# Ledger of designs, part 66: peptides against a protein of PDB entry 5YCA

Target 1, 132 residues: chain A of PDB entry 5YCA
Amino acid sequence: RSLPAERNPLYKDDTLDHTPLIPKCRAQVIEFPDGPATFVRLKCTNPESKVPHFLMRMAKDSSISATSMFRSAFPKATQEEEDLEMRWIRDNLNPIEDKRVAGLWVPPADALALAKDYSMTPFINALLEASS

## One batch from the design tools (peptide; made by RFdiffusion4, then SolubleMPNN)

Design b2_p14_6_s2 (from b2_p14_6, 5 letters changed)
Fold by OpenDDE base, seed 2:
Structure b2_p14_6_s2 (fold): chain B 132 residues (1-132), chain A 14 residues (1-14)
Amino acid sequence: as target 1 above (132 residues)
Amino acid sequence: DEEEFLAYMKSLQK
């Protein structure tokens, strides 16, 4: 598959220690029509553009938003590029369907696989280790 | 910010 050419400079080094990022994660209870659910979020700011994106995890099953990962990693990606990647994820990984939330969500192992591809490993490790 | 996050989650939909 083809990933977008330009990547968020925040993710220039995939080998950094993730532990300092853990305290930056925040748990948030969100009310849905069928009840509350807790999410863990990590605000990731592009050091050049100063535009923030959130990475996010469902606390209950540790599912990670692949869509959020992609949009944070590739801020200049076209909709076509995103659609292509999401289709690849559906065909090759194990995404879940949750009617409460938008985008494509994947289990932890798949999230870490994507993190490697997107050079986001420290951020996803921190998000997975953070308390809810 | 919690409201910022809510808005961001909503923005994930096409």
Scores: peptide ipSAE 0.684, ipTM 0.933, DockQ to the pose 0.493
Fold by OpenDDE base, seed 3:
Structure b2_p14_6_s2 (fold): chain B 132 residues (1-132), chain A 14 residues (1-14)
Amino acid sequence: as target 1 above (132 residues)
Amino acid sequence: DEEEFLAYMKSLQK
């Protein structure tokens, strides 16, 4: 597959220590028609454009939003490029279906595989280790 | 903050 050409400069170095990012994560309870659910979020700001994106994890099963990962990593990607990547994820990984939330969500192992591809491993490690 | 995050989650809708 082909990923977008330009990546968020926040993710220049995939080998950085993730531990300083853990305390930057925050838990939030969200009310849905069938009851409350807790999410863990990490605000990631592009150091050049200053545009923020949130990475997010469902606390209960540790599913992570692949859509949010993609949009943070590739802020100038077209909708077509996103659609192609989401299709690849559906065909090659193990995404979950949840009617409560938008976008494509994947289990932790798949999230780490994507993180390697998107050069954002420290951020996903921190998100997975953060308390809820 | 919390409202900012809620707005961001909604933005994930196609």
Scores: peptide ipSAE 0.684, ipTM 0.934, DockQ to the pose 0.493
Fold by OpenDDE base, seed 5:
Structure b2_p14_6_s2 (fold): chain B 132 residues (1-132), chain A 14 residues (1-14)
Amino acid sequence: as target 1 above (132 residues)
Amino acid sequence: DEEEFLAYMKSLQK
């Protein structure tokens, strides 16, 4: 597969300490038809464009939104590029199906694999470690 | 910010 050429400068260094990001995460209870569920979110702002994106985790099973990761990492990606990556994830990783939420969600190990590819490791580590 | 997040989650739908 090929990833978009331009990456969010927020993710220029994949080796940064993730611990300062943990207190920036926020837990939020969301009501669904079958009951409440808690999500952990991290607001990530592109330091150049000032455009924000949320990274997000389901608190209970630690599933991470791959869609949110991709959109944050590649701000100039086309829909076609996103579709290609999401198909790759379906074919090569282990995404989960949850009718309550939009986008493609993956378990923690897959999220960390994607984080390495997208240079987002500190952010995903913080998101996974944050309390709910 | 909670409402902002809810809107963002909905935006993930194609």
Scores: peptide ipSAE 0.684, ipTM 0.934, DockQ to the pose 0.487
Fold by OpenDDE base, seed 1:
Structure b2_p14_6_s2 (fold): chain B 132 residues (1-132), chain A 14 residues (1-14)
Amino acid sequence: as target 1 above (132 residues)
Amino acid sequence: DEEEFLAYMKSLQK
């Protein structure tokens, strides 16, 4: 598959220590029609454009938003590029369906696979290790 | 903040 050419400079180094990012994560309870659910979020700001994105995890099953990962990693991606990647994820990984939330969500192992592809490993490791 | 995050989650809707 082809990923967008330009990547968020925040993710220039996939090998950095993730532990300093853990305390930057925040838990948030969100009310849905069928009850509350806790999410863990990590605000990631592009150091050049100053545009923020949130990475996010469902606390209960540790599912990660692949859509948020993609949008953070590739801020100049077209909708067509995003759609192509989401289709690839559906065909090759193990995304879950959750009527409460938008976007495509994947289990931790898949999130880490995507993180490697997107050069986001420290951020996803921190998100997965943060308390809820 | 929390409201910012809620807005962001909503923005994930295609």
Scores: peptide ipSAE 0.684, ipTM 0.934, DockQ to the pose 0.492

Design b2_p14_6_s3 (from b2_p14_6, 6 letters changed)
Fold by OpenDDE base, seed 3:
Structure b2_p14_6_s3 (fold): chain B 132 residues (1-132), chain A 14 residues (1-14)
Amino acid sequence: as target 1 above (132 residues)
Amino acid sequence: DDEEFQKYMESLKK
């Protein structure tokens, strides 16, 4: 597969220590028609454009939003490029489509595989280790 | 902050 050419400069170094990012994660309860659900979030700001994106984990089953990872990693991606990557994820990983929240959600192992591809490993490690 | 994330989640709710 082909990923977008321009990547968020926040993710220029995939080898950084993730531990300083852990305390930057926050747990938050969101209300839905069928009841509340807890999410762990990490706010990631592009150092060049200053545009923020949230990385997200469901507290209950540790699923991570692959869609949010992609949008944070590739800020100038087209909808066509996103659709292509989401199709690849459907064909090669184990995503689920949640009834309450849009996007593709993947288990921790798949999230780490994507993190390697997107150069986001420290950020996903921190998100997975943070308390809910 | 919490309000910022709440607004973002509202945009993702089905």
Scores: peptide ipSAE 0.765, ipTM 0.963, DockQ to the pose 0.871
Fold by OpenDDE base, seed 2:
Structure b2_p14_6_s3 (fold): chain B 132 residues (1-132), chain A 14 residues (1-14)
Amino acid sequence: as target 1 above (132 residues)
Amino acid sequence: DDEEFQKYMESLKK
């Protein structure tokens, strides 16, 4: 598959220690028609553009938004590029389309696989390790 | 902050 050419410079080094990012994660309860759900979020700001994105984990089952990962990693990606990647995820990983929240949500192992591809490993490790 | 994330999540709700 072809990933977008330009990546968020926040993710220039995939080998950094993730532990300093853990305290930056926050748990937040969001209300839905069928009841509340807790999400763990990590605000990731592009150091050049200053545009923030939230990485998100469902606290209950540790599913992570692959869509949000992609959008954070590739801020200049076209819709076509996103669509192609989401299709690849559907074909190769184990995503879930949640009934409450948009995007493709993937289990931790898949999230880490994507993180490696997107050079986001420290951020996803932190997100997964953070308390809810 | 919480309000920012709340607003963001509202935009993602189905």
Scores: peptide ipSAE 0.765, ipTM 0.963, DockQ to the pose 0.865
Fold by OpenDDE base, seed 1:
Structure b2_p14_6_s3 (fold): chain B 132 residues (1-132), chain A 14 residues (1-14)
Amino acid sequence: as target 1 above (132 residues)
Amino acid sequence: DDEEFQKYMESLKK
């Protein structure tokens, strides 16, 4: 598959130690019609544009928002590029379309596979290890 | 912060 050409410079080095990012994660309860759900979030700010994006994990089943990963990793991606990647995820990974929250949510192993592709492994490792 | 994330999540709610 083809990924967008320009990547968030925050993710220039996929080999960094993830542990310093763990305490930057935060758990937050969000209320929904069917009840509350806890999310673990990591605010990731593009060091050049200063535009932030939240990476997100569902506390209950550790699902990660692939859509949020993509949007953080590729700040100049077109909607067509996003749609293409989401289709690839549907065809190649094990995403879930949550009834409450938009986007594709993937299990931890799939999230780490995407993280490698997007060069954001430290951030996803931190998000997965953070307390909820 | 929490308010920022809450607002973001509101935009994602189905």
Scores: peptide ipSAE 0.764, ipTM 0.963, DockQ to the pose 0.892
Fold by OpenDDE base, seed 4:
Structure b2_p14_6_s3 (fold): chain B 132 residues (1-132), chain A 14 residues (1-14)
Amino acid sequence: as target 1 above (132 residues)
Amino acid sequence: DDEEFQKYMESLKK
């Protein structure tokens, strides 16, 4: 498949040690109409544009937002490019659509597959290993 | 921070 041409320079090296990123993750409780839910988040700032994005994991089942990964990795992507990638994810991985929060959420193995494609492996490993 | 993430999550709530 085709991915957007410009990638966030934060993800220039997919082979870096992820362990220093673990303590940068934070757990936070979010209130919803049907009750509270805990998310683990990692704030990722583009070193050139200084625009931040949050990577996020549901604490309960470790699902990770694929949409947030894409938006962080490809900050200049068009809506059409995002839609095409989300369709690919639906066709090739095992995403779920949460009833409370928008976007496609994927299990850890799928998240790591996407992380390899987006050059985000250290960040997703840290997000998965962080405590909730 | 927590407030920043809270605002972000509010924008994603269905």
Scores: peptide ipSAE 0.765, ipTM 0.963, DockQ to the pose 0.873

Design b2_p14_6_s4 (from b2_p14_6, 6 letters changed)
Fold by OpenDDE base, seed 1:
Structure b2_p14_6_s4 (fold): chain B 132 residues (1-132), chain A 14 residues (1-14)
Amino acid sequence: as target 1 above (132 residues)
Amino acid sequence: DDEEFLAYMASLAK
């Protein structure tokens, strides 16, 4: 598949040690009609544009927002490019259905596969290891 | 902060 040409310079090196990022993660309880759910978030600021994006994990089952990953990795992507990637994820990975949250969410193994593709491995590892 | 994150989560909607 094709990915957008320009990537967030924050993710220039996929091989960096993730452990310094773990303390930067934060847990937040969000109330939903069905009850509360805890999310772990990692604020990722593009060093060039200074525009922040949040990576996010559902604490209970460790599902991670693929949409947030894509938008952070490819901040200049078109909606068409995003739609194409989300469809690829639906067709090739194992996204979950959760009516409480927007975007496409995937289990940890899929998130790490995407992280490799997006050069975000340290950030996703940190997000997965952070406490809730 | 928490409000910023909530807004970001909402922005994930197409």
Scores: peptide ipSAE 0.702, ipTM 0.940, DockQ to the pose 0.485
Fold by OpenDDE base, seed 4:
Structure b2_p14_6_s4 (fold): chain B 132 residues (1-132), chain A 14 residues (1-14)
Amino acid sequence: as target 1 above (132 residues)
Amino acid sequence: DDEEFLAYMASLAK
């Protein structure tokens, strides 16, 4: 597959220690029609554009939003590029379907595989290790 | 904040 050419400069170094990012994560309880669910979020701001994106995890099963990862990593991606990547994820990984939330969500192992591809491993490690 | 995050989650919908 082909990923977008321009990547968020926040993710210039995939080898950084993730532990300083853990306390930057926040837990939030969200009410849904069938009951409450806790999410863990990490606000990631592009250091050049100053545009923020949230990375997000469902606390209970540790599912990660692949859509949010992609949009944060590739802020200038077209809708066509996003659609292509989401199709690749559906065909090659193990995304879950949850009618409560939008976008494509994946298990932790798949999230880490994507993180390697997107050069954002420290951020996903921190998100997975943060308390809820 | 919490409202900002809720708005972001909603933005993921096509």
Scores: peptide ipSAE 0.701, ipTM 0.939, DockQ to the pose 0.497
Fold by OpenDDE base, seed 3:
Structure b2_p14_6_s4 (fold): chain B 132 residues (1-132), chain A 14 residues (1-14)
Amino acid sequence: as target 1 above (132 residues)
Amino acid sequence: DDEEFLAYMASLAK
């Protein structure tokens, strides 16, 4: 598959130590019609544009938003490019369906596979290790 | 903050 040409400079090095990012994660309880659920979030700011994006994990089963990963990694991607990648994820990985939340969510192993492709492994490792 | 995050989550539907 083809990924967008321009990547967020925040993710220039996929091999950096993730541990400093762990305390930057925050837990938040969100109310839904069927009850509350906890999410863990990590605010990631593009060092050039200063535009922030949130990476996010469902605390209970550690599912991670692939949509958020893509949008953070490729801030100038077109909707067509995003749609293509989300279709690839549906066809090749193991996304979960949750009517409470928008976007495509994947289990931890799939998130780490995507993180490698998007050069954002330290950020996903931190998000997975953070407490809820 | 919390409200900022809620708004961001909602934006994923767009």
Scores: peptide ipSAE 0.702, ipTM 0.940, DockQ to the pose 0.478
Fold by OpenDDE base, seed 2:
Structure b2_p14_6_s4 (fold): chain B 132 residues (1-132), chain A 14 residues (1-14)
Amino acid sequence: as target 1 above (132 residues)
Amino acid sequence: DDEEFLAYMASLAK
């Protein structure tokens, strides 16, 4: 597969210590038609454009939004590039279906695999370790 | 904040 050419400069170093990011995560209970669910979020701001994106985890099963990861990592990606990546994820990883939330969500191991590809491992590690 | 996050989650549908 081909990932977008330009990556968010926030993710220039995949080897950074993730622990300082843990307390930056926040838990939030969201009400859905079938009941409440807790999410953990991490606000990630592009240091150049100042545009924020949220990384997010479902607290119950630790699923991570792959869509959010992609959009944060590749701020100039086209819709076609996103569609291609989401298709790749469906074909190669183990995404879950959840009608309550939009986008493609993946289990922790898959999220970490994507994080390596997107150079955002510290952020996903922090998101996974944060309390809910 | 919480409202900002809700809006962001909704944006994933686009």
Scores: peptide ipSAE 0.700, ipTM 0.940, DockQ to the pose 0.479

Design b2_p14_7_s1 (from b2_p14_7, 4 letters changed)
Fold by OpenDDE base, seed 3:
Structure b2_p14_7_s1 (fold): chain B 132 residues (1-132), chain A 14 residues (1-14)
Amino acid sequence: as target 1 above (132 residues)
Amino acid sequence: MPPMSLEELEELME
């Protein structure tokens, strides 16, 4: 597959210690038509553009939004590039299309695989380790 | 009912 050429400079080093990011994660209850659900989120700000994006984990099953990971990692990606990557995820990983929130949600192991590809392992490790 | 968009979910987050 072909990932977008430009990556968020926030993710320039995939090998950094993730533990300082854990306290930056926050749990929040969101109300949906079928009831409340808790999410753990990490606000990630592009140091050049200053545009923030939230990485998101469902507290109940630890599923992580792959779509949000992609959008954070590749701020200049086209819709076509996103669609291509989402198709790859469907074909190669184990995503879930949640009835409450759009995009592809992946289990922790898949999230870490994507994190390696997107050079954002510390951020996903922190998101997974944070309490809900 | 359609799912909430990621953009809308993000807007709800503090």
Scores: peptide ipSAE 0.696, ipTM 0.947, DockQ to the pose 0.878
Fold by OpenDDE base, seed 5:
Formats: sequence, structure tokens, C-alpha cells
Structure b2_p14_7_s1 (fold): chain B 132 residues (1-132), chain A 14 residues (1-14)
Amino acid sequence: as target 1 above (132 residues)
Amino acid sequence: MPPMSLEELEELME
């Protein structure tokens, strides 16, 4: 598959130590029609544009929002490019479509595979290790 | 009960 040409400069170095990012993660309870659910999130700000995105983990099953990862990694991607990548994820990984929150959510192993592709490994490691 | 969008979820996050 072909990923978008321009990547968020926040992710220029996939080899950085992830441990300083762990305390930056936050747990939050969100109310839904069927009851509350806890998410762990990490605010990721593009150092050039100053636009933030949140990486998100469901506390209950550790699923990670692949859609949010993609949008953070490729801030100038078109909707067509996003759709193409989401189809690739559906065909090659093990995503779920949650009834509470839109987008594709993937298990930890799949999230780390995507993190390698998007050069986001330190950020996803931190998100997975943070407490809920 | 349609899913909440990711944009709406981000707006709730502090």
C-alpha cells in the first residue's frame, strides 16, 4: 500500500525512548447511552502547525484507534487516502468497529504494527503502558 | 444509537 507523502514531524524518529511520554497520558471516563467507558489518551501536537490530535486507547480491552493514529501521522491526507488505508487495515489486520465510537479500533499487536509503519512506536508504547 | 465521531470524542478530552 501507499501511505501519504507528508508525515507529522512529531514522528521523525521512531527510535526515541517512550518512557517520558507515559506520564503525559491521561485516563478519562466518557458517558455513553449504554453507560460510562474509560479511555486513556495522549495529546500529540504537531510541532510545526501546533495542531493537536489525541491518540486513544479503550481501557477495557486496550484497543487503539487506528483512525486517530492515521490522522495524527498524516495531517494532510485526503479522505480518499484515509479510506484506502482503512480498507487495508480491514483486509490485513484485526480491527473492530465499536458501537460507541466511530473509526477502526485495533488490538495492541496490530497497533504496534501500524506504529512501525507510521513511525509512531514510542507514542503507542507509552499509550499501552499508561495506567487506566 | 449511532457511534460518536472521533472529532466529538476529542472535543470531550481535556
Scores: peptide ipSAE 0.695, ipTM 0.947, DockQ to the pose 0.872
Fold by OpenDDE base, seed 4:
Structure b2_p14_7_s1 (fold): chain B 132 residues (1-132), chain A 14 residues (1-14)
Amino acid sequence: as target 1 above (132 residues)
Amino acid sequence: MPPMSLEELEELME
């Protein structure tokens, strides 16, 4: 697969300590037609563009939005590049298409695999470790 | 019903 050329400079160093990010995570209850669901989210701001994006985890099963990871990691990605990556995820990982929220949601192990590819390991570790 | 978009969900995030 071909990942986009330009990555969010927030993720320039994949070796950073994740623990300072844990307190930055927040749990939030979202109301859906079939009832409430809790998400844990981490606000990630591109230090260059100042554009924020939320990484998010479903509290119930710890699934993480792979689509949001991709969009945060690759701010200049085309729709075609996103579609290609999402297809790759479908073919190579274990994503879930949730009935309540769009995009591909992946289990923790898959999220960490993607995090390595996107240089987001500290952020995903923090997101997974944060309380809900 | 169709799922909520990620954009919509993100807008709800505080």
Scores: peptide ipSAE 0.697, ipTM 0.948, DockQ to the pose 0.843; fails the geometry check
Fold by OpenDDE base, seed 2:
Structure b2_p14_7_s1 (fold): chain B 132 residues (1-132), chain A 14 residues (1-14)
Amino acid sequence: as target 1 above (132 residues)
Amino acid sequence: MPPMSLEELEELME
């Protein structure tokens, strides 16, 4: 697969200690038509553009939004590039399409695999370790 | 009902 050439400079160092990021994660209950659901989120701000994105984990099954990871990692990605990556995820990982929130959601192990590819390992480790 | 978009979910988190 071909990932976008330009990556969010927030993720320039995949080897950073993740533990300082854990307290920055927040749990939030979101109301949906069929009832409430809890998410753990981590606000990630691009240091150049100052545009924030939220990395998201469902509290119930620890699924993480792969789509949000991609969008945060690659701020200038085209829709075609996103579609290509989402297809790759479907073909190579174990994503689910949740009835409540769009995009592909992946289990923790898959999220960490993607994090390695996107240079987001500290952020995903923190998101997974945070309490809900 | 269709799933909420990720953009809409992010707006709720802000």
Scores: peptide ipSAE 0.696, ipTM 0.947, DockQ to the pose 0.889

Design b2_p14_7_s2 (from b2_p14_7, 5 letters changed)
Fold by OpenDDE base, seed 2:
Structure b2_p14_7_s2 (fold): chain B 132 residues (1-132), chain A 14 residues (1-14)
Amino acid sequence: as target 1 above (132 residues)
Amino acid sequence: MAPMSLDELEALME
């Protein structure tokens, strides 16, 4: 597969210690038509554009939004590039399409695999370790 | 029902 050429400079170093990011995560209850659900989220701001994205984990099953990871990692990606990556995820990983929230949600192991590809490992480790 | 968009979910987050 082909990932977008330009990556968010926030993710320039995949080897950083993730522990300082853990206390920056927040748990939040969101109301849906079928009832409330808790998410753990980490605000990630592009240091150049100053545009924030939230990385998101469902508290109940620890699923991570792969779509949000992609959008954060590749802020200049086209819709076509996103679609291609989401297809790759469907074909190669174990995503879930949640009825409450759009995009692809992946289990922790898959999230860490994507994090390696997107150079986001510290951020995903922190998100997974944070309390809900 | 249709799922909430990621943009909408993100807009709810602090």
Scores: peptide ipSAE 0.704, ipTM 0.944, DockQ to the pose 0.841
Fold by OpenDDE base, seed 4:
Structure b2_p14_7_s2 (fold): chain B 132 residues (1-132), chain A 14 residues (1-14)
Amino acid sequence: as target 1 above (132 residues)
Amino acid sequence: MAPMSLDELEALME
């Protein structure tokens, strides 16, 4: 597959120690029509543009928003590039579409596979290890 | 009912 050419400089080094990121994760309860749900989130700010994105994990089943990972990793990606990657994820991984929140959500193992592709491994390790 | 967008979810996060 073809990923966007420009990547968020926050993710220039995939080998960094993830442990300092763990305390930066926060659990938050969000209210939905069918009741509350807890998310663990990590605020990731592009050091160049100063634009933040949140990486997100559902506390209940540890699924992670692949769509948010992509948007954080590739800030200049077009909608067409996003659609192409989401199709790849559907065809090659095990995503779910949640009735409460849009985008593709993937289990931890798939999230780590994507993290390697996007050079986000420390951030996803921290997000998965953080308490809910 | 349609799911909440990711942009809307992010807007709720502190």
Scores: peptide ipSAE 0.705, ipTM 0.944, DockQ to the pose 0.820
Fold by OpenDDE base, seed 3:
Structure b2_p14_7_s2 (fold): chain B 132 residues (1-132), chain A 14 residues (1-14)
Amino acid sequence: as target 1 above (132 residues)
Amino acid sequence: MAPMSLDELEALME
């Protein structure tokens, strides 16, 4: 597969220690029609554009939004490029489509595989280790 | 009911 050419400079070094990012994560309860659900989220700001994106983990089953990872990693990606990557994820990983929130949600192992591809390993490790 | 969009969910986060 081909990933977008321009990557968020926040993710220039995927070898950094993730532990300083853990306290940056926050648990938040969101209300849905069928009841509340807790998410753990990490605010990631592009140092060039100053545009933030949130990486998101469902507290209950530790699923992580692959779609949000992609959007954070590739800020100038087109909808077509996103669609192509989401199709790749469906074909090669084990995503779920949640009834409450759109996009593809992947288990921790798949999230770490994507993190390696997107150079986001420290951020996903922190998100997974943070308390809910 | 249709799922909430990621943009809408992100807008709820501070």
Scores: peptide ipSAE 0.705, ipTM 0.944, DockQ to the pose 0.857
Fold by OpenDDE base, seed 5:
Structure b2_p14_7_s2 (fold): chain B 132 residues (1-132), chain A 14 residues (1-14)
Amino acid sequence: as target 1 above (132 residues)
Amino acid sequence: MAPMSLDELEALME
């Protein structure tokens, strides 16, 4: 598949140590019509544009928002490019569409596969290891 | 019930 040409410079080095990012993660309880749910989030700021995006993990089953990963990695991507990638994820990985929050959510193994493709491995490792 | 958008969820995290 083809990914967008321009990537967030925050993710220029996929080999960095993830452990300093773990304490930057935060757990938060969000209220939904069917009850509360805990999310673990990591604020990721583009060092050039200064625009932040939050990577998100559901605490209960460790599923991670693939859509948020894509938007953080490729801040200049078009909606069409996002749609194409989400279709690829549906066809090749094991995403779920959660009833409470939009986008595609993927299990940890799939998140790490995407992280490798998007050069986000340290950030996803930290998000997965953080406490909830 | 309709799902919350990612933008709305992200706004709650700020």
Scores: peptide ipSAE 0.705, ipTM 0.945, DockQ to the pose 0.869

